# Ledger of designs, part 235: peptides against a protein of PDB entry 3B8E

Target 1, 230 residues: chain A of PDB entry 3B8E
Amino acid sequence: PFLIFIIANIPLPLGTVTILCIDLGTDMVPAISLAYEQAESDIMKRQPRNPKTDKLVNEQLISMAYGQIGMIQALGGFFTYFVILAENGFLPIHLLGLRVNWDDRWINDVEDSYGQQWTYEQRKIVEFTCHTPFFVTIVVVQWADLVICKTRRNSVFQQGMKNKILIFGLFEETALAAFLSYCPGMGVALRMYPLKPTWWFCAFPYSLLIFVYDEVRKLIIRRRPGGWVE

## One batch from the design tools (peptide; made by RFdiffusion4, then SolubleMPNN)

Design b1_p30_5_s3 (from b1_p30_5, 18 letters changed)
Fold by OpenDDE base, seed 5:
Structure b1_p30_5_s3 (fold): chain B 230 residues (1-230), chain A 30 residues (1-30)
Amino acid sequence: as target 1 above (230 residues)
Amino acid sequence: PVDYSKLTLEERKELLEKRLKELEKKKELE
């Protein structure tokens, strides 16, 4: 997300607090997935031919898969960001290169795509209004990741305790998202303004995309037995 | 600032067309 912000010179889509919260959630998923693979290896009694190399390969594969999922999550967040800004008069094309003028406190007449002028304070309110929805979008997309994690492994029951940890982590992240979105004073304290309930639904197409991605990935793995993608 | 979420697509299009005409006029004056 930060790279796109730098490259496109768009208004800041994520605040520091939201980044930290996303990082906590995003780091937990790979850790849980690694813990799951270790448990599955133990259950399948497959003696790893080379325990050190096979473990390293699995860790790399998990990291790559979650890296790709993380990119899809980021796309979902940016979609929500662009929708909110478009509804406030800033079309995506107009945001390109706008950062310099957007962040300039002395420019109080930045024009939107429709020719309306925005003060610095008004612009910052809209910018901060995007931070919470971006985070919420990531959380909602992560719900799909949890369901995928449940479907990857043969036994929902064997996943029981680690799956409970994953569900608990997601629940905490969702509760945090709700707290940051709707708790009074969060706009002042954290610059995370209240989120309209409708914005929770903006993530659903991307949740579906993650499901499709995982099914395609599983299909590729099934068609290439012995490939590194398992 | 106007909440453009409350505007119809047609109203948004009209505003964009108006803005485009204004920008074209400014370009001609430069």
Scores: peptide ipSAE 0.026, ipTM 0.557, DockQ to the pose 0.147; fails the geometry check
Fold by OpenDDE base, seed 1:
Structure b1_p30_5_s3 (fold): chain B 230 residues (1-230), chain A 30 residues (1-30)
Amino acid sequence: as target 1 above (230 residues)
Amino acid sequence: PVDYSKLTLEERKELLEKRLKELEKKKELE
């Protein structure tokens, strides 16, 4: 997300607080995945033939999977960002290179794609309005990731305690998202303006996309049983 | 600021076309 901001020179899609919250939430998913992998390795009586190479391959595969998931999450967040800005008159193409004028306090006549002039204060309100939906989008996409992780590990369905940890993590992230989105004063303190409930649904297409992507990935792995991914 | 979410696709298109014409006129004057 930060790389696109630097390269495209667009208005900041995420504040420091939202970035911190995302980092805290995204760190839980790898930790849970590693905890499940350790448990699956403990259940699988098959001694890894080469424990060092097999561990390294698994760690790389997990790292790549999480990197891909993180990229899809970022795309979902950016989609929400662009939709909100477009609904406020700023089309995606118009946002390219706009940051310099956007962040300039002395420019109070920045034009949107439809020729409407925006004051600095109005622009900052719209910018901060994007932070909460971006974060919420990531949280909703993470729900899909956790469901996918649960479905991948049919063997882990037997471990009821691990499911409780996953559910608790989801609940904590959701509670944090709700708190940041709807608690009075968060708009002023954290620059996270209240989110319309409809914006929670904007993430669902991306959750579905991740689900489809994972199912396709599983199908490819099943069709190539001799691949390094086993 | 205008809430463009309430505008139909056609209304948005008309506004963009109007803005485009204004920009073209400005370009011709430069």
Scores: peptide ipSAE 0.025, ipTM 0.548, DockQ to the pose 0.140; fails the geometry check
Fold by OpenDDE base, seed 4:
Order: C-alpha cells, then sequence, then structure tokens
Structure b1_p30_5_s3 (fold): chain B 230 residues (1-230), chain A 30 residues (1-30)
C-alpha cells in the first residue's frame, strides 16, 4: 500500500494508525494458520513424511498463499479508496501525480475531475475519510479468510480451540474498526472520520474474490494427487 | 463538496464533458 502511494504519487490512502492495525492483523493471520497446520498435522496421524521437509513446504505454501491473499486485501482497500475519491469528484486518473498539490496547504484551488475547486481543508477531510473505509475493507476481507480456514478443514469440531483464537483475533480487529469508525473524536485524534454503513459492504466483492481464489487453489491441490498439503 | 455518488453516470458524463470543453477553451487561449 505504501509503495503504491509513493509510486503513483496519490493522496495518502492510509493513516499511520490504520497501517499499524493492518500490519498487526496481517501478522496474526499467518501465525494462526501455522498453528492450525500444526494442529492439523497432529490430528492427521499421517505417517510423518520427513517432518522437516513437510513443515518447510507447508510453511512456504502458507506464506505464498497468505502473501497472495494479502495482495488481494490491499487491492480491496485501494478499490475502496478510489471509489470514495471518485464519489467525491476525484477519478483515479486525476489522482495520479496530484499528491504534491494535494498536500500543499497553500493551494486552496485544487480541481477535481469535474472542475470543482477544493480547499486544503476540504481535501484533507476527504483524504481522512478514506482511512477508515480502507481499514474496514481490510477487516471485512479478513472475515473471508476465516470462512476459508473453516472450509479447508474437514473437522471443524476438532480444531475448535484454534478457531477460537482466529475468531477472537477477528473480533478484536472488528471491534477496533468499529471503535475507530464510530467513536466520537477519532476524526480529530486519529484523522479517521466516521464511516457510512454502506462502506462495510464495499469489501464484499473482494471477500468473494478471496473465497473463490482459495477454492480454486484447493481444487488445484486436490487435482494433483500427492500434493504435500493433503 | 458535491456528493457525486448521487449523480447518475449520465450526469457525471455531462459534467466531465463540460469540464473538457472548459479545458479546451483554456488551451486555445494559451
Amino acid sequence: as target 1 above (230 residues)
Amino acid sequence: PVDYSKLTLEERKELLEKRLKELEKKKELE
């Protein structure tokens, strides 16, 4: 996300707090997944193939899968960002290279795609309006990861404790998202303005995309007999 | 600030066309 901000020279889509929260959530998902695989390996009395190689392969596959899921999550966040800015008159093409003028407090006549002039204060409000929806989008997309993790495992019942950790983590992220979105003063303190309820649904297409991606991945793995993940 | 989310695609197109015409006029004056 930060790289796209630098490369595209667009207005900042994420606040520092949002970045930290996303980073925290993103780090927790792999840890939970690794803990799940270890439990799945413990439950599956499959004869330990060379436990070091199998663990390494699984860790690599998990890392790659979560890396790809993380990219899809970032795309979802950026989609939400671009939608919000477009709804406020800034089309994606117009945002390219706009950062310099956008961040200049002395320029009070930055034009949107429709020719409307925006003061520094007005455009900063719009910028900060993007931070909360971006974060919420990531959280909602992470809900799809929960569903994927549940569908991956045949025995939902045997892995109940690790599911609790994942559910707890997502609940904590969701509670944090709700707090940041709706608590009075967060706009001033954290530059995260209140979120309209409609923006919670903006992430659903990306949640579906992640779900489809994982199902396709699982299907490919199932079609290759002797895949290490089975 | 105008909430462009309430505008139809056609209305948005019209606004963009108006803006384009204004930019073309500015370019001709330069």
Scores: peptide ipSAE 0.025, ipTM 0.552, DockQ to the pose 0.134; fails the geometry check
Fold by OpenDDE base, seed 3:
Structure b1_p30_5_s3 (fold): chain B 230 residues (1-230), chain A 30 residues (1-30)
Amino acid sequence: as target 1 above (230 residues)
Amino acid sequence: PVDYSKLTLEERKELLEKRLKELEKKKELE
């Protein structure tokens, strides 16, 4: 996601605080997944045929799966970002290369796609308006990731304590998102302006996409035991 | 700034067409 920002030279879609929060949330998912796999290995009593190779293969498969999920999350966030900017007059094509002029406080006549001029202050308000919806989109997509992690091969009932940790993590991320989005002063302190409730729904298609992707992945794994997707 | 979210697709199209004409005129003057 940060690479797209550098390559495209678009206005900054995420603030430093939102990036840190996303990074923290993204790190929780692998930890939970590893905890589930360990529990699944303990239940299956399958002696690892080669503990070193099986661990390496499992770590690689986990990293690839989370890398793919992370890309879908980033795409969801960027979609929300582009929708907000388009609704404010900046079409996606117009944003390419615009960052230099966008961030220049001495340029007060940056034109949008419709020919309207934007002052530096107006541009920064729109930029900061994107930060909160982007972050919320990532959190909502992460809900799907956590639900997907819960629906692995083992019965949900056998993973009782781990499910509590998962639910707690979801609650913490959601509470943090709500706090950052709606607490007075967060717009000034964190440059996260209040979110319209409608923007919470923009993430749902991407959450569904991730859910479908994981179900398809699981179906492939079930049909080809020992395949590269396990 | 105009909130384009409140505009219909037709109104947005008209604004884009207007902007396109303005850009074409600017290009002809350059």
Scores: peptide ipSAE 0.023, ipTM 0.554, DockQ to the pose 0.140

Design b1_p30_5_s4 (from b1_p30_5, 14 letters changed)
Fold by OpenDDE base, seed 5:
Structure b1_p30_5_s4 (fold): chain B 230 residues (1-230), chain A 30 residues (1-30)
Amino acid sequence: as target 1 above (230 residues)
Amino acid sequence: PVDLSKLTLEERKELLEKRLKELLEKLKLE
């Protein structure tokens, strides 16, 4: 998200605290999943022809898959961001390069896509209004990861602890999202303004996309000779 | 938790403006 902010010179979609919450919260589930998939590969005693190389390849494949899921999550967040800004009069194309004027406290007449002038304060309200929905979108998209992991792990009997950790991680993430979204003072403390409950549903198409992506990925892995199916 | 469904658009705006003002003041003091 921060890289796109720099490259596109758009208004900041996520605050530093929000990014940290994503890294510590949302990214923990993939990290835990990766650790467990590694442990499962070690337990499943399918003697890899070469334990060192096959383990490394599997770790790379898993890491790459989670990286791709992370990109889809980011796209979902940005979609929500652009929708909110568009509803407030700023079309996506108009946001490109707008950051310089957007962040200038002395410019109080920044025009939106419809010629409406926005004060610095008004712009910052809209910007900070985007932070929470972006984060919440990421959280809702992570629910798809739960379903994916649950379905993958349901094939392996030792899943109880792994599923509990994953479920706990998602509940923690969801609770954090609810706290950041609806707790009084979070706008002041974290630059995250309250979110209408309807915005939680905006991410559902992306959750579905991740689910489809994972099924396609699994299908590709199954077709690859010597690839890990799980 | 703040039930935003009970707030009018104007009340929400006022709340956001207040929060923004407080944030900006904090940033100016830092």
Scores: peptide ipSAE 0.011, ipTM 0.307, DockQ to the pose 0.030
Fold by OpenDDE base, seed 1:
Structure b1_p30_5_s4 (fold): chain B 230 residues (1-230), chain A 30 residues (1-30)
Amino acid sequence: as target 1 above (230 residues)
Amino acid sequence: PVDLSKLTLEERKELLEKRLKELLEKLKLE
């Protein structure tokens, strides 16, 4: 996500606090899931297939899968960001290269896509309005990961432990998202303004896309047993 | 559509603040 801001020179959709909350909150669930998958793989007496190569391949595949999911999460967050800015008069095309003028506190006449001039304060309020829904979008997309994990061919026992940890992690993230979104003073303290409940639904299409993506991936793996994706 | 070009800077600021408030309320309500 951060690379897109550097490349596109768009207004920053995520504040430092939201980044920290994502890194500490949302990334913990995948990390814990991976740690438990590794621990479970070491406990399961699968016949010694070449344990070094298979472990490395599985770790790489899991890492790539989480990287892809993270990319889709970022795309969902960016979609929400662009929707909010578009509703406020800034079309995506107009945001390209706007960051320099956007962040300049002395420029109070930055024009939107419709010729409306925005003060620095107004622009920052709109920018900060994007932080909460971006975070919420990530959390909602992670709910799809829970569903995906339930549909994996892992043993019911492995799924049970992973599901409990994932459920706890998702609960923590959701509680954090609700706290940051609706607790009084968060807009001033953390630059996270309260959101309407309807904004939680903006992420649902992306959750569905992740679900479809994972099902398609699983279908490809099933059709090509022994491919590099296994 | 109010022609913003005819407003003073302060009037324009007030109008934009009002619009922003309305948009934020809309974002909070939607």
Scores: peptide ipSAE 0.017, ipTM 0.387, DockQ to the pose 0.045; fails the geometry check
Fold by OpenDDE base, seed 3:
Structure b1_p30_5_s4 (fold): chain B 230 residues (1-230), chain A 30 residues (1-30)
Amino acid sequence: as target 1 above (230 residues)
Amino acid sequence: PVDLSKLTLEERKELLEKRLKELLEKLKLE
């Protein structure tokens, strides 16, 4: 999901440790939770196919869902990244190709979009300021996406949150985000500066919109069998 | 079936708002 870093050569929005925390700490449990999700009633009405084919179909469905979640997370994270950098004087267009000069410690006069010169230390401070809110945004977006992906057709409220693994995953990723954001020493050790509480809410309107949209969509699909609105 | 993964966050939000409105209108007609 972070291929844009390589293609656009922008300043790194996430540290290597943060990426590892996402991959190992945030994504693993949700992926497992989706694999063990209860089948919907309409899926159970289908005639059993060849067990090998059914397994393959399920693996494909899980892979697609996981891939979609990752893409949505990346979009949310990048939005936060660009907002923070813009607030600090770096417009998105100006960031294109800037990484080479950004990471060069011997260049202490990198100009922002307004002509202000930034030292290496100042640039690194603003870069590291992006890491924590980027990560938190991913977590918040993931809450909604995981809940939505739990069902294809049925409402989350109808099926309920009976999957304890999913609930645990949501708790774990939130706890990890809080730990990385507020534990003393994380700014130095992981290059994740403390997060202002307001940043937790930046993704909520988007997550809520997606959730409501998907629930309404599923409701229509249930009322009109064979219809597919996406 | 628009591929939402190719849109910016803001573009996706706008599209979802539009689609949500359309869906809600359909629900009222049922």
Scores: peptide ipSAE 0.005, ipTM 0.185, DockQ to the pose 0.018
Fold by OpenDDE base, seed 2:
Parts: C-alpha cells; sequence; structure tokens
Structure b1_p30_5_s4 (fold): chain B 230 residues (1-230), chain A 30 residues (1-30)
C-alpha cells in the first residue's frame, strides 16, 4: 500500500520510521485480533461444523478485510498528504514525477503549481510537515475501522476481549501519534514536525467515507450474499 | 505567498478525488 509513492513517483508522504510504526502498529493489532478470533472461533465452533474449512474461510475473510482496511488507511494518509501539499502550493497533478527533483539536494528552484520556487530545505520542511498528519490520519482512520469491526463483530461474534485488545491497540497508537506529533525534537529525530490540532480533523471526512463505504458494502452483502464484494 | 485563491475548496477536493481515483486505477492495473 505504501508503494504508491514509488508508483506515482511523488515526494515521500511518510517517513521510514513512521512507516515502521504504522506497519508494526497496524499489523500487530490485526494479528492479535486474528489470533484471538481463531481462539474464540475454536471455542465457539466446538459444535460439529468442520473446524478446518470454517477456519480457512474465516482466515481468508479476515485477511482480505484487513488488507482492504490497510489500503483504505493508506489512501486516507495520501488524502491528507495531498491536502497539505495543495495548501502549500503543490497540486496533486503537479506532484506526479516530482520526486526526482524534490529529493535532489542540488535543485533549489523546484516550482510549485503556481510557479513559486522552493529550495531543498523548504521542500523538506513541507515534506516533513506531511509525515505527522499522514500518521495521525491513519490513526484516526483506525478509529473508524474499530467501530466498523466492532459493529461487524457484534453482529457475528459477541467477542468482548477482542474489542478490548483493539481499543488498547488504538489507544497505544493514538498515544504514539500524540507523542510523535507534539514531543520536542521529533522533527529532527524522526522527521515529524509538530501538527496543528486542526489537522487531526482532516482525516474525519475520509473516516466517514470509509464508514459509509463499509456500511454500504455490508448492506450489499446482506442483500446479495455471495457477491464479489465479499 | 502562494495564490491558492484560484481554486475553490471544492475544485481542490475534486482534483484530489480524481487523483486518488487515478492512483487507485494505476494500482489495480499494475
Amino acid sequence: as target 1 above (230 residues)
Amino acid sequence: PVDLSKLTLEERKELLEKRLKELLEKLKLE
């Protein structure tokens, strides 16, 4: 999912450390939730349904769901990234192919969408300004994902413990996001500049879109069982 | 000062959505 910046050849939307934090945080919560789902599925499916086939179907369904969630999270981050760059004079269309010149330290006259020239240092400040809100956007999108997962699970499984682990994971990610966003020195150490509180809300429209998308998806699945949307 | 006044917030959102769609399509095709 984060390979989009390579595919589109855009400036790096997220620092390596932040990517690692997302990968570790966003993969660990699903992995833990999967492990507990398997454990609770094994407890609940003690009734005579073939546990091997049901486990495989559930693992595949969960893997697909989390893969889709990860893609949507990445898209949310990119949305915030494009908004920030657009506010700084770089329209999304102009960012295509710009990475080569953007990352070149010797080019100090990279033009934005309005013909303003940006030094390497100025460009890196804007780039690093994008890293924090990208991460925060992912965390905020994860809140929506939690609500979606909770509503999905409450309809299928009364799994209270998984909700606690997911809530704890989201709390940790939120605390980490707050720490990385507001702790002094993170701009130098992690290339994450402090975030204005208003940028936390930039993700909310996207989170709402994800929520609506998932609800519509669920409605379609309910109305047309066995469709490609599963 | 970047003259961002040339594009409305709505036009920016549309451009952004279009770009996201293009990126998604590119990702699906590759």
Scores: peptide ipSAE 0.005, ipTM 0.189, DockQ to the pose 0.060; fails the geometry check

Design b1_p30_6_s1 (from b1_p30_6, 22 letters changed)
Fold by OpenDDE base, seed 4:
Structure b1_p30_6_s1 (fold): chain B 230 residues (1-230), chain A 30 residues (1-30)
Amino acid sequence: as target 1 above (230 residues)
Amino acid sequence: EKLKELLKKLLEEAIELAKKALEEFKRFLE
């Protein structure tokens, strides 16, 4: 999000404080919960990893984590961001290069895509209105990401949802997201304005996309062992 | 409204793509 903010010169989609809340608040407990996941049902049928040639973190895992899943998560957040700004009169094309004027407190006549003028205060309200939905979108997408990370090869339907700590992590991150979104004073403390409940559903298509994508990937791995998709 | 319509179209396309992916997945399972 921050890289696109700099490169595209768009209004800030996600604040630094909200990023820290994701990394330290919503990601830690779910990530730790994966250490308690049950072994895959076929683990005893797999050859042992060669410690000299097979890295713990291989290029395929890096490609999946940063290149594919991370990009889908970012797209989900930016989708929500662009929807909110467009509902407030700022179309995506109009946001390109707008950052300089957007952040200038002395410019009180920034025009939206429909010629409506926005004061600095009004623009900052809209910006902070984007932070919370972007954050919640990431949390909702993380539900699917956490579930798909349970297994490398087996379907989630084959592995099941037996890890109680993982289930607790999903509830904890959701409760934290709800607290940060709806607790009074968060607009001042974290620049996170209250969220309409309908915005929680904005991420669901991307969460479903991640889940379907990973299940298809795992199915391909099961049918073609040793492929580049592993 | 035009954006809502575009978003609705994108959502419909995403749902259709997901349905096609699910159908291909079902065919791959048969």
Scores: peptide ipSAE 0.000, ipTM 0.186, DockQ to the pose 0.374; fails the geometry check
Fold by OpenDDE base, seed 2:
Structure b1_p30_6_s1 (fold): chain B 230 residues (1-230), chain A 30 residues (1-30)
Amino acid sequence: as target 1 above (230 residues)
Amino acid sequence: EKLKELLKKLLEEAIELAKKALEEFKRFLE
């Protein structure tokens, strides 16, 4: 998100503090929960791999999978961001290069895509209105990511939802997201204005996409052991 | 249960640390 912000010179989609809340709050407990996941049924049946060749391949494939999932997560966040800005009169094409004028407090006549002029304060309200839905979108997408990360090869349907710590992690990140979204003062403290409940559903298609993508990936791995998708 | 309590405590501490960091960051912006 931050790289796209710099490259496209668009208004900041996610505040630095909100990023810290994601990294430290929503990601840490789920990551720890994976340490308590039950071993896959096939792990104990695998022969020892060559540490020099097979470890490197696995690390590359894991990094690639996380990279792909991360791209889908980012797409979900940016989709929500662009929808909110479009609803407020700023079409995606109009946002390109707008950051300099957007962040200038002395420019109070920035025009939207429909010719409406926006003061600095009004623009910042819209920007901060994007922070919370973007954050919540990431959390909702992370639900799918956390669920799919339970296993490397087995489907969620095969492995099941037996890890109580993972379930706790899902509730914790959701509770944190709700707290940050609806607690009084978060708009001032975190530049996260309250979220309409309908915006929670904006990320669901992307969450489903990640889930389907990973299940298909795992299905391919199961059908073609040693393939390029592993 | 002990692990749950530890995780809860760690989470509470992390939230408190994040709040403190946020307050310090607010003070820095101010």
Scores: peptide ipSAE 0.000, ipTM 0.232, DockQ to the pose 0.013
Fold by OpenDDE base, seed 3:
Structure b1_p30_6_s1 (fold): chain B 230 residues (1-230), chain A 30 residues (1-30)
Amino acid sequence: as target 1 above (230 residues)
Amino acid sequence: EKLKELLKKLLEEAIELAKKALEEFKRFLE
């Protein structure tokens, strides 16, 4: 989100504090929970990693995590962002290059796509209204990411949901997201304004898409070992 | 500009991977 903010010069879609809440809050317990996942049934059939040739994080893992899944996550967040701004009169095309005027506190007559003028204070309220739904969208998509990361090759249905720490992590990140979204004072402290409950559902199609995509990928790997998908 | 080119390359690679995955999935259904 921050890269697109710089490149497209759009209003900030996700605040720095909100990013820190993701990185330090919602991601830590889920990430730790993966260390307690049960080994895949075929793990003993795999050769041990060669530390001289095989990197711990290879180009394939980077491409999958950041190039594919990360792009789907970003699309989900930006979809939510553009919908909220459009509901407030700012169409996506109008946002391009608007950042400079948007962030200038001395300009109180920034026009939306319909010719309505917005004061600096009104613009910042709309911006901060986008931060919470974007954050929640990322958390909902992270549910799917955490579940698909349980295994490299086996289906989640084959592996099962026996890892109690992972289940706890899903509840913890959800509870934290709800707390940050609805606790009184978070709008002032974190610039995260209250979220309408309906916005939680906006992320579900993207979460489902990630899950289906990864299950199909794993199915292909199981049927055609050593293919380009691996 | 370099960042735009990198993002464009990443997007192109992602689209190509998605197309290949879709083709393999179609072959799997046949």
Scores: peptide ipSAE 0.000, ipTM 0.211, DockQ to the pose 0.071
Fold by OpenDDE base, seed 5:
Structure b1_p30_6_s1 (fold): chain B 230 residues (1-230), chain A 30 residues (1-30)
Amino acid sequence: as target 1 above (230 residues)
Amino acid sequence: EKLKELLKKLLEEAIELAKKALEEFKRFLE
């Protein structure tokens, strides 16, 4: 999100504080929960990793985490961001290059796509209104991410949902997201304004997409071992 | 020294934000 903010010069879609809330709040407990996941049923049938040649974090894992799944997450967040701004009069094409004027406190007549002028304060309200839905979108997508990370090769349906710590993590991140979104004072403290509950559902297609994508990927790995998809 | 000054400013800002958030929360409870 921050890279696109810089490259496209759009209004900031996700604040630094919200990123910290993801990294330290909603993602930490779920990530730790993976340490308690049961080994895959075929783990003892696999050859041991060569510690001299095989990296724990290889190019395939980086590509999956940041290149594929991370991009789907970003698309989900940006979709929510663009919809909210469009509902407030700022079409996506109009946002390109707008950051300079958007962030200027002395410009109080920034025009939207319909010629309406926006003060600095009004612009910041709508910007911060985007942060919470973007954050919530990431959390909803993280549900799928956490579930798919349970296994490397086996289907989630084969592995099952027996990890109680992981289940707790899903509820914890959701409860924390709800707290950060709706607790009074969060708009002042974290610049996270309350969102309509309907915005939680906007991320569901992307969560489903991630889940389906990974299940298909794992299916391919099982059918064609040693491929670049592994 | 510059780091200490920056940390002090950040701390002061954080305290101010926390106070405002608390006041808003209190108003919500009333």
Scores: peptide ipSAE 0.000, ipTM 0.212, DockQ to the pose 0.013

